# Ledger of designs, part 300: peptides against a protein of PDB entry 9GMZ

Target 1, 343 residues: chain A of PDB entry 9GMZ
Amino acid sequence: TGFPLELLTRPATERLAYFENYTVAHPRLKEVYEILMRTIAEPAGASFIFVYGASGVGKTTLRLRVEQKLTELALPKLESDRARVPVVGIEAIAPESRYFNWKEYYTRALITLEEPLIDHKFDYGVRGISRDNFGKINVESKVVAPALRRALENALIHRHPDVFFVDEAQHFGKVASGYKLQDQLDCLKSLANMTGILHCLLGTYELLTFRNLSGQLSRRSVDIHFRRYCADSPEDVQAFKSVLLTFQQHLPLAETPNLVDHWEYFYERTLGCIGTLKDWLKRVLSDALDREATTITLKDLQKRALSVAQCQKMFKEIQEGERQLSETEADVQNLRSALGLGA

## One batch from the design tools (peptide; made by RFdiffusion4, then SolubleMPNN)

Design b2_p28_4_s3 (from b2_p28_4, 11 letters changed)
Fold by OpenDDE base, seed 3:
Structure b2_p28_4_s3 (fold): chain B 343 residues (1-343), chain A 28 residues (1-28)
Amino acid sequence: as target 1 above (343 residues)
Amino acid sequence: MPLDLSPEAFQWEELDERVLEEIRELLE
């Protein structure tokens, strides 16, 4: 099974859009998806879900799939409850200053909650928040962060999403001091507690530093490690090759490129991160379509590959994250052993 | 832009067992 052959007669934009919208449900993505969906359905008193993994592992793809599924499941109820939003997702922005911009965070969260499906005017109870003639939320510059927080709390309670997603959540940790980082955690914890809405923070391994600062948060959090594929695991190599095989069948080109034969090169330049792989292939496909090429060559791949220096940097960040997790697991084991609990 | 969450906008295809078999054959 490959791409619809009719795409070969379609414009380059449509061919590219097909591949952009195509998602391979590879084993790690499926596993994490199932865990996440189960946790959202039965949070068991958890207020937070942490999903952490390498940059480009596919966390955004995971989020989008969950958002799609939660929306699909909610559709029958949304017809009767027009106030409900099944899911809300935002991306945390890296602070320009050494301080996280809560005002911007709350503003974006409010905007995201109110954009798509809501015919009903919600009174936020905060002066300076209005809807324009198009129903889009406008937040006046004079509105302060505490007021925006209250507005968001009210909106979350009223809309009652099954989960609130924050992508790139490691940006909460990019603050100048540990005390401020604790304050950020306490702020998020308070928001989750006040609204009763489950928060899912997706991020890089830098999110672990944020998670580990609050022993109290750990008791109310579920952790999901979204692992990359490792070349030292035969099963992981097989899965990675499977993704390459699937992608080569779904590139809307006249001649199917042989990506699988170059799996080592793909692994070298993606570190086993499928999101990085897809983004690379998208760039190469775009170039091929622009040239009206019949296939993708190794030269085309090389032209759009990440540099060795970029890969080395990414790999160091991954190794540090994986090390921290391994140390944490060892610490748990040591604690259990010290308590006389079997390993 | 709000993410289009339509099935057409985000195609989720599970790896077919056949693809896994083909790869097992490629790894052997």
Scores: peptide ipSAE 0.034, ipTM 0.662, DockQ to the pose 0.033
Fold by OpenDDE base, seed 5:
Structure b2_p28_4_s3 (fold): chain B 343 residues (1-343), chain A 28 residues (1-28)
Amino acid sequence: as target 1 above (343 residues)
Amino acid sequence: MPLDLSPEAFQWEELDERVLEEIRELLE
C-alpha cells in the first residue's frame, strides 16, 4: 500500500509529517523490537538492557515503537491505576562540558514522568519543585542534584514504569576520565536498584565501553545488538532494497521516484543504516515539496547526501564496533571449545 | 515536544512477501 493519495492536495507540512511519522518495520528493527519487548516483559532479574548499534541504524525509532506499544498494552490498567506511567523515555544530551550534567538529567526525567495527562499529582517532598498552572514541573535553580535524584527515585517508585529508556546513552561515556565513567555507571546502577525499575540504555557502539567497565553490571544486563544491513549478505541486500521500495511508495509525491535502481548509491551513503536513509529522504522530500516538484531526481538525492568523508568516518566507527563484538563472539566460541562443548 | 504516543502519530508498516515479489519483478 502506498501513501494516501489525498495528501497530494494537502499542505507541504502535512505531506512531510506523514513521511516523518511513517516507519518501515524492516527485519532488523522487527527482530530487535521482539527481543526488547520480551526482555521488558521477562527481565529475569536484569536491571539493565543495552541496545547498541551504528548511528542512524534506527534506535530512536525502536524506542518510540516500544513506548507506543507499552502504552497501548497498559491502557486497560491505567483506568484502575491512575498513578502508573507505563514507560519513561529520555534522550541523553551531549554534555557541553567534559562533565555529564546529572542535575539536567534528573530534571528532564522528572519532567517526562509528570506529563500533564497524569491526573494524579505527586508531591515530591522537595522544596523548589513545583507545578505551574499547566501542571508542568518547574525545578528551581537552587535544587541540588542529590535532591533531584531522591525526587526521581520517589517518582519512579510511585509511577512504576515497566522500563526507563535513555536514548543516546553513549553521551554518559564522554567523561574525561574512566574513573568518572565508572561513577556514572554506579549512579545509574544505584538508581535502578533503589527503584526496582528496569533501565534500557540505547546508543552507539561506544556503549560497549560501559559494558566492559562494570563486571557487576554485565551480570545483570541484557545485550541487544541492532545490526546494520551488510552488502556482502544477499539477504541483507534484499532487505535493504525492500526498504527502498517501501519508502518509494510512501513518499507523498505525484510521481513515484525510482529509488531501488539506485540502491548501491543509497547503500554507499547510508552504510545499511535505515535511520540514516530515512533522514536523507526526509531532507530530499522537504526540498522537493518546497519546489512543488512532482518527483525526486538523482540530483536532488546527491544534494542532500552525506559526504564521502562523513560516510568514511561513520564506517570506521561501525567497523570498530563490529570488530569488538566479533572478538567477543570468538572468545565465547573459544571458551566453549576449551570446555569441551562443541562448536 | 511531548511525544505523541497515539496510534495515529506513529505509522508502522511491516515488510511482507508482496514487497519481495515486487523487487524480484523489478530485477527481472
Scores: peptide ipSAE 0.021, ipTM 0.597, DockQ to the pose 0.030
Fold by OpenDDE base, seed 1:
Structure b2_p28_4_s3 (fold): chain B 343 residues (1-343), chain A 28 residues (1-28)
Amino acid sequence: as target 1 above (343 residues)
Amino acid sequence: MPLDLSPEAFQWEELDERVLEEIRELLE
């Protein structure tokens, strides 16, 4: 078990690409993956799935794996229905301006829906949307947001994906002073209702504020908490060490580095977030390959580690999110007690 | 069932560029 040894004779670019493409199916990722796949298959009248967790916990990796699996499962059906797209995934952009740019959101969603050169030319019925000679959608600057929304609704209905993913969805909550977060929720709710397409919003714990604004969304939403590994849990510590051992074996270096012996330092600088760990190791591997080094040292790790100040900031954000979830659980218990439902 | 924490259990099938290519070819 380890990387292919022939990689040691390959260029640094191939060695780095191997590690970048390598994914550890760690216990929390596997658990959330199974819940998400089941929920997509059987939404039970839900219009939204909320996947929330710490920054760097691995939400993007989860999305990409689900997109891959849904595409694989849809292949037999795509032979008969060439207009169908099994899954759509976009990343929400942080607004440069104080306001979420819906025009940009709709444009990106339309582009992503049409990136597969599906031979079936769909007429969006909107002037200023064209395809280039390569089949790529071009949206003219004159096209207004309501027209783009209608085009997206029609495209989603026609292509009928099993799920529409929005990564970094906490950016919907970044509205300027005077815009109601409720208006953003109502827009998304309307899009989901008009198209009949299940929406999955992935984001940080800031997504909880967005989720809690609409009591109507709560009735039609499924929540999935993507937890980090906690140092106070022996099982979580064992899982985290197993991830380090796995990465240690899959770093394409002549000498296997001992990462497991430094597990406390890795935990201190990742807060139990495997995405943060992988990104850190990628940076360190890149540096080692540039130097033609045979292994990774503690000094190499320290050079690319997040600062203590960065970790403290991230930890405060995690603690606030975990606190909000704990308070919600307490509120449910209080509600049950008030309803005379035994604890 | 306790999750298998063996290194083998953590190997997700590589995003087989071949599967993405096969999907591209089938969509093409």
Scores: peptide ipSAE 0.066, ipTM 0.438, DockQ to the pose 0.217
Fold by OpenDDE base, seed 4:
Structure b2_p28_4_s3 (fold): chain B 343 residues (1-343), chain A 28 residues (1-28)
Amino acid sequence: as target 1 above (343 residues)
Amino acid sequence: MPLDLSPEAFQWEELDERVLEEIRELLE
């Protein structure tokens, strides 16, 4: 089933919003979604989940879908337990300074935990944290990072989310010269341990560095690799073409564009990353709607495509990440063999 | 803006066997 035909009579803003909110449950996304949902339901003593994959593979879409599902599942219980928040999701921001700003992180986490739907005033036990008349948390500038951490710990314990999501978590690794990445991991580990809340870090392959640095985190972490589609796999190519077919049916245009016939070009400029594909199509759709065009052409696609140089850079980053994972898998096999366990 | 986490906020389309078959037909 394609897009609702009624959208063709709607403003360009509504047509664009439809496509923005449209998500294709492609095989890799579904697989990772199912693994992540099962892991959140039954963490088996894990304190961390690492979801890593290429930039633009769809990690944010995964997070949002899981947040939506966890919220839906919790709704019947939230009517009776108004203090509970089913899920918390934040995006880690690249620090402007060479140092990760923990004060900002804690502040954002607190703000996210106290969405307006939570009518219950929670006393954070920290002077300078208040709720305004709209239920929004206000943190005074005088509140220091250790106080914000305690406030967040108390809030997480009180609200008891099933999981705490941190998107773009590779930004924790952007530590200034001289700070140990280990200290950042220890802070996160301490927060998870003190609150008893499962943390899910989503990010690029740079998260593998985090995984490798903390032998203690590795014992209490679950790893989920969100793979891109690979052109050397016939199954992956078929899945990628399927995504293109689905998107072409859900572009709210008068004439359905033929995206599938250009699958190689789409693959070349997305590297098999569906998030990159969606963002590309969104930009092209926006241009088409602005021109009141009836369809999207190859020329329209080319105008908004990532440059070859950008794709080459992204591909090198992907290859390095995939290589590191392959080496880790080989190391596990070697360890098993050395232990007398069958490979 | 707070993310609308309502069930209606996201259109979720599963790739089913029908879509896969349509692709096979297009590639044949």
Scores: peptide ipSAE 0.029, ipTM 0.540, DockQ to the pose 0.031

Design b2_p28_4_s4 (from b2_p28_4, 15 letters changed)
Fold by OpenDDE base, seed 1:
Order: C-alpha cells, then structure tokens, then sequence
Structure b2_p28_4_s4 (fold): chain B 343 residues (1-343), chain A 28 residues (1-28)
C-alpha cells in the first residue's frame, strides 16, 4: 500500500506534511520499541533506562511513538485520575557555556509537564512560578535552580508519569571535567529517587560514559542499544532495502522514484541510519514539490546528500561507540571467566 | 520465526496491536 493518491491533487504543504508524519516500523525500531515498552511497564526496580545509538538512527522517532502509545494506553485511567500525566518528554539543550544549565532544564521540564490543560491547578509551593491567562507556566527570572528543582519534584510526584524522557541526553555529559559529569549524574539520580519516577535518557554513544562513572546506577539501569543497519549483514542490507522500498511507495509524487536501485548510495550517505535517510528524503521531496516535479532523480538526491567528509566524520564517531560497546562486552566475559563463571 | 522483511511488515498497526496485547497481559 502506498500513499493516498488524493494527495497528488493537494497543495505541496499537505503532501510534504504527509511524508513528515509518515514513519516506518523497521526491524531495529520495532525491537527497541518492544523492549522499551516492556521495561516501562515492568521496570523491576530500575530508576533509569539508557537508549543509546548513532546520531540519526531514529531515537526521536522512537520516543515520540512511545509517548503516543503510552498516552493511548493511559486514556481509560486518565478519565478517573485527571491529575495524572501518562508520559513527559523533553529534549536536553546543548549548553552555550561549558556547564549544563539546570535552571533551563527544570524550567523546560515544568513547562512540558504542565502543558496539558489539566483542570487542576497545582500549587508548586514556589514563589515566582505562575500560570498566565492561557494556563501556561511562567517562571520569573528571580527563581533560583534549587526552587525550580523542588517545584519539578512536587509536579512529578503529583502528575506521576510512567516515564520521564530526556532526548539528546549526551548534553548532560558536555562538561569540562569528569568530576562535573559525576555531579550531573548524582543530580539526576537524586531527582529519580526523590520522585520515584522512571527516567529514560536517549542519546548518542556518549551516554556510555554515564554507565562507567556510577557503579550504583548500573544496578538500577536498563540499557538498550539502538543499532544501525550494517552492510556486512545480509539481513541488515535486506531490511535497509525494504525501508527504501517503503519510503519509495510513500513519497507523494506522480511517478514513483526508484530508490532501491540506488541502495548503495543511500547506505553510503546514511551509514545505515534510518532517521538520516528520512531527513534526506524529506529535503529532496520539499525541493521536488517546490519545482512541481513529477519524480525525484539521482541529481536531486545528490544536491541534498551529506558530503563525503560529513559521512566520514559520523562514521568515525559510530565506530568509536561500537568499539567501546564491544570492549565492554569482552571485559564482562573476562570478568566472568576470572570469577570461575563459565563463558 | 524469521523476521518478515517485507515492506508490509513495517506497519505500525501490527506492532501497536502486539504491544497493546502484551501490556494488557502485564497488568493482569
């Protein structure tokens, strides 16, 4: 099944919006989605979930789909408990300074948690936090980070989400020293413990540094590796080709472009990352719609492709992350062998 | 079972149904 053919008579904006909202449940995304949903349902005493993988692998798509599903599943309970929020998700901002801005983090978390027009006004017990006439939270500049933290703790306890998502969580690790990284981790741990709310951190392979710094978090964390598709695996190549075929069928153009015949070029410029692929196709589709083109050509793809230099840089970052994971697995096996636990 | 790698297998409707059924079983 392809796109609705009626889209060919619709404005370019509607055609682009269709493709933007279209998501493929590809094998790696499905696997991670199922593991994540199960872990949220039964955390078994975990306080953290770490989801790590390459930039552009599809972590944001995963988060948004889980948020949608948790909201759908919670609807029957939300009718009886109007104070409850089923899920909250934020994106961590890259600090402009060498230090993570906790005040900004707490403010964004509070705003996102209270965005649902929940009829019940909650008093955060903090002066300088108010709701405007539209029900939006306003935080006065005079409110300090410790007060915002208390407000967030109280809000999380009262709203009791099943999970708190933080996307681009590697930005917590962008600290000038290893000592400050530990402080950030201890702060997050304290927030999770004080609220009893499960935290899910999604990010790049830089999140692996958090696992190494806190032996206490390792006991209370679940780790999920969101892998890219690898060209050395015949199954992964076939899955990647099937994703290309699916996107080919869902591009709202008069003539279906042949993406599958160019699978090697798509792989070269996406490194097997489906998010990177979708973003590339979205840019190319936008250009084609602006020109009222009937199809997408190889030349159109080349105009919006990542440069070879960009791909080489991203590939080095991926290889380093994959290497660190492989070394950790080997270290666990060596430790087991040294403990007399069979391999 | 071998992973169905057909484009038709990459639909959210099938996955959403499977996850819903699993989540209901975990709550019983």
Amino acid sequence: as target 1 above (343 residues)
Amino acid sequence: APLDLSPEAFTWEKLDKEVKEEMLKLRE
Scores: peptide ipSAE 0.178, ipTM 0.741, DockQ to the pose 0.745
Fold by OpenDDE base, seed 2:
Structure b2_p28_4_s4 (fold): chain B 343 residues (1-343), chain A 28 residues (1-28)
Amino acid sequence: as target 1 above (343 residues)
Amino acid sequence: APLDLSPEAFTWEKLDKEVKEEMLKLRE
C-alpha cells in the first residue's frame, strides 16, 4: 500500500510532512530494533548498550521508534505511577573544547526528564534548580556540575526509566587524551551504577574507540552493530532495492517515480545508509513539490545528491569502523587459538 | 524463516505487534 491518495489534493507542507514522518521498517533496522527491545526488557545485569554504525544508517530513527514503543508499553502503568518516565533520550553535544561539557549534559538530561506534562513536582534537593509555572526546569548558572549530577541521579532514580538513551555518544570520546576518555567512561559507568538505570549509547564507529578503552565496560555492556547494506551481499542489495520500492510508493506524487531502476546510483550516493537515502529523497521531494511536479526525475535526484567527495569521505570512515570490528573478530579468533580453543 | 524482503514486510504495525507480544511474554 502506498501513500494516502488524498494527499495529492493537500498542501505541499502536508505532503512533505507525510514523507518526513514516514519510516521504513527495513531489515537491518528491524533486526536492531528487536535486539534492542529485548535487551532493554532483559538487560541480564548489563549497565550499557552500545549501538554503533555509520552516520546516516538510521540510529536516530531506531531510538525514536524504541522510545515510542517503550512509552506505548508503559502507558497502562503510568496511570498508576505518575512519577515514572518510561524512557529518556538526549543527544550528546560535541565538545567546544578538549573537554566534554558535563554541566550541559546534566542540564539537558534534567530538562528532558522533566517534560512539562509530568504533574509530579520532584524536589531535586539542589539549590538553584527550580520549575516555572509551566513545569519547565530552570537551572541557575551558579549550579556546579557535581550538584547537577546529584540532581540527575535523584531524578533518574525517582523517574526510573527503562533506558536512558544518549545519541551521538561518540562526542564523549572527543577528548584530548586517552586518560580523560577513561574518566568520561568511569563517569558514565558511575551514573549508571548509582541510578541502576540502563544506558544506551548510540553513535558512529568512533564510539568503538570509546568502548574499547574500558575493558571493564565490556563485561557489563551489550554491543549492537547497526550495519549498512553492502553491495557485495545479494541479500543486502535486494533489501536495499525493496527499501527503494517502498519509498517510491510513499512519495506523495501523482506519478510514482522509478527509483528501483536507479538502485546503483542510490547506493553509490548513500553507501547503503537508509537515513542518508531518506534525507536525500526528502530534499528532492521538497524541490518537486515547490515546482508542483508530478514526479521525480534522475536530474532532480542528481541536483540533491551528496558529492562524490562527500561519499568518499564517508566511505573511508565506514571502512575504518568495519575494519576495527573485523580486527576485533580476528583478535577473538587469535585469543581462542591461543587459549587452545579450536578455531 | 527466510527474510521477507517485500515492501509489505517493512511495516511497523507488523513489527510492533510482534515486539508487543514478545514483551508481554517476557513480563509474565
Scores: peptide ipSAE 0.250, ipTM 0.773, DockQ to the pose 0.735
Fold by OpenDDE base, seed 3:
Structure b2_p28_4_s4 (fold): chain B 343 residues (1-343), chain A 28 residues (1-28)
Amino acid sequence: as target 1 above (343 residues)
Amino acid sequence: APLDLSPEAFTWEKLDKEVKEEMLKLRE
């Protein structure tokens, strides 16, 4: 079934909001979602989950869907335990300097964990952290990073989320030296260990560099590769075409556009990344609605497409990440062979 | 089983049911 036909009589803002909120449960997203949900339910002593993949593959959609599901599953228990938060998610900010701002990270994490809708007030044991009349957390500028860390540790223990999400986690790796990167990893590890809260780091293939620097994190981490669709796989091409067909049916336009016939052009300008595809179609839909157009054309698509130069840059970053993973898989096979274990 | 690649298979309803049933079994 396509979009609700009643949307054709609704304002452009409602039509755009429908498409924005619409998510396709495509094969790779379903696979990663199932693995992630299972791992959160049964961490088996893991302290970290790493979810890595291309920019625009759909990691944010994955996170939001998991957050919704964990919240839904927790609702019956939240009626009895008003202190509990089922899930917390933060986006890591790119450092303005060669140094990661831990004070800002702890502040944002604390603010996100302590949403105004939580009736239960908690004393953080730290001077300069307060709640306003609306329950919003205020952190005074004088509060130092070690004190904010202790406040966050206490809040995480008290609220006991099933998982702590950090999106764009590759930004932890953007530091001046490898030594400082190790210290950052040790800091995150210590936070997870002290709180007993599972951390899920989502990011680009730059997370692999971060993941490989800590041999200690490797023992207590689960890795999830969120793959793009590859044009050299007939199954992946068919899945990508099916995603296009699904989006075609869910664009709230009077005339259904034929996206599937242009699948090669869509693949060329998205590299098989469904998030990039969704964002592109959203921009084109917005332009069409502003013009009161009945459909979208190839010319409309071309106006909002990523440039070839942008796609080439993104493709090089993807190829480097895929290469690093392939080398790691080969290293595991070589190690098994050297140990006399069958391949 | 072969992956159903039909657009109708790209809904959350079936997956949400399967995940819920699995999560309930893991808690027993």
Scores: peptide ipSAE 0.203, ipTM 0.744, DockQ to the pose 0.711
Fold by OpenDDE base, seed 5:
Structure b2_p28_4_s4 (fold): chain B 343 residues (1-343), chain A 28 residues (1-28)
Amino acid sequence: as target 1 above (343 residues)
Amino acid sequence: APLDLSPEAFTWEKLDKEVKEEMLKLRE
């Protein structure tokens, strides 16, 4: 089973779009997806879910797939409850300034919350928030962040999503002072508590700093580690090879490239991160389609590979994150041992 | 059971079925 063969007669844009939209349900993604879906269904008093892992591990793919599934599962209920939105997801923007732009965050959240709405009659009770002729939310520049927060709180209560996703959530942590980071976390905590909406923050290992800063968040949060594939694990290597095999079957090219034979090179330049792998293959596919090439060569791969310096930087960030988690696991084991529960 | 690492095991259709079945069990 591979790509639809009719794509070979289609425009390059359609062929590229096929691969862009194609996602592999690889073992680590499957595991995290199942845990996340279960946790959303039964949060057990949790107000936050933290999903952390390497850059390019596939967190955005996970989010989008969960959003799709939650929407699908909610469809029968949405027919009777036209006010409900099953899920809302936004990407946090890296602040240009030393300060996170809450006004922009609330605006984006409100806009995203209104996009799937059948019922456009909801009044936010805030002057300067309106809908255009298409029902799209318009926020006037004069509307201040506290007013936007109240509007978002009211909208979240009224629409009652099963979860609110924030992707790239490590950008909340890019504030110049730990005190301001705590205030941001308290703000998010307050929003979750006031609305009763479960928040899921997806991000890099920098998100672990949020876990360490708030002992109160620790009591009401679920942690999900989205691991990369490790070359020292035979099972992980086999899974990574199987992902390569799957991608080579889904590249809409006349001749199936042999990606699996180059698995070590793919691993070297992706660090076992499937999102990084997919993005690399997208770039290479785009180049191949532009040249009307029948296949992808090693030379084509080399042209679009991350540099060794980029990989070394990414690997250091991964090692630091994995170390912090390993220390936490060791602390749990030490605590269990000290309690007489055994390792 | 050993993890099925075949490309055919990495389909969303299979995963969606498993998740649906699990979610149904949690509601019972």
Scores: peptide ipSAE 0.191, ipTM 0.749, DockQ to the pose 0.631

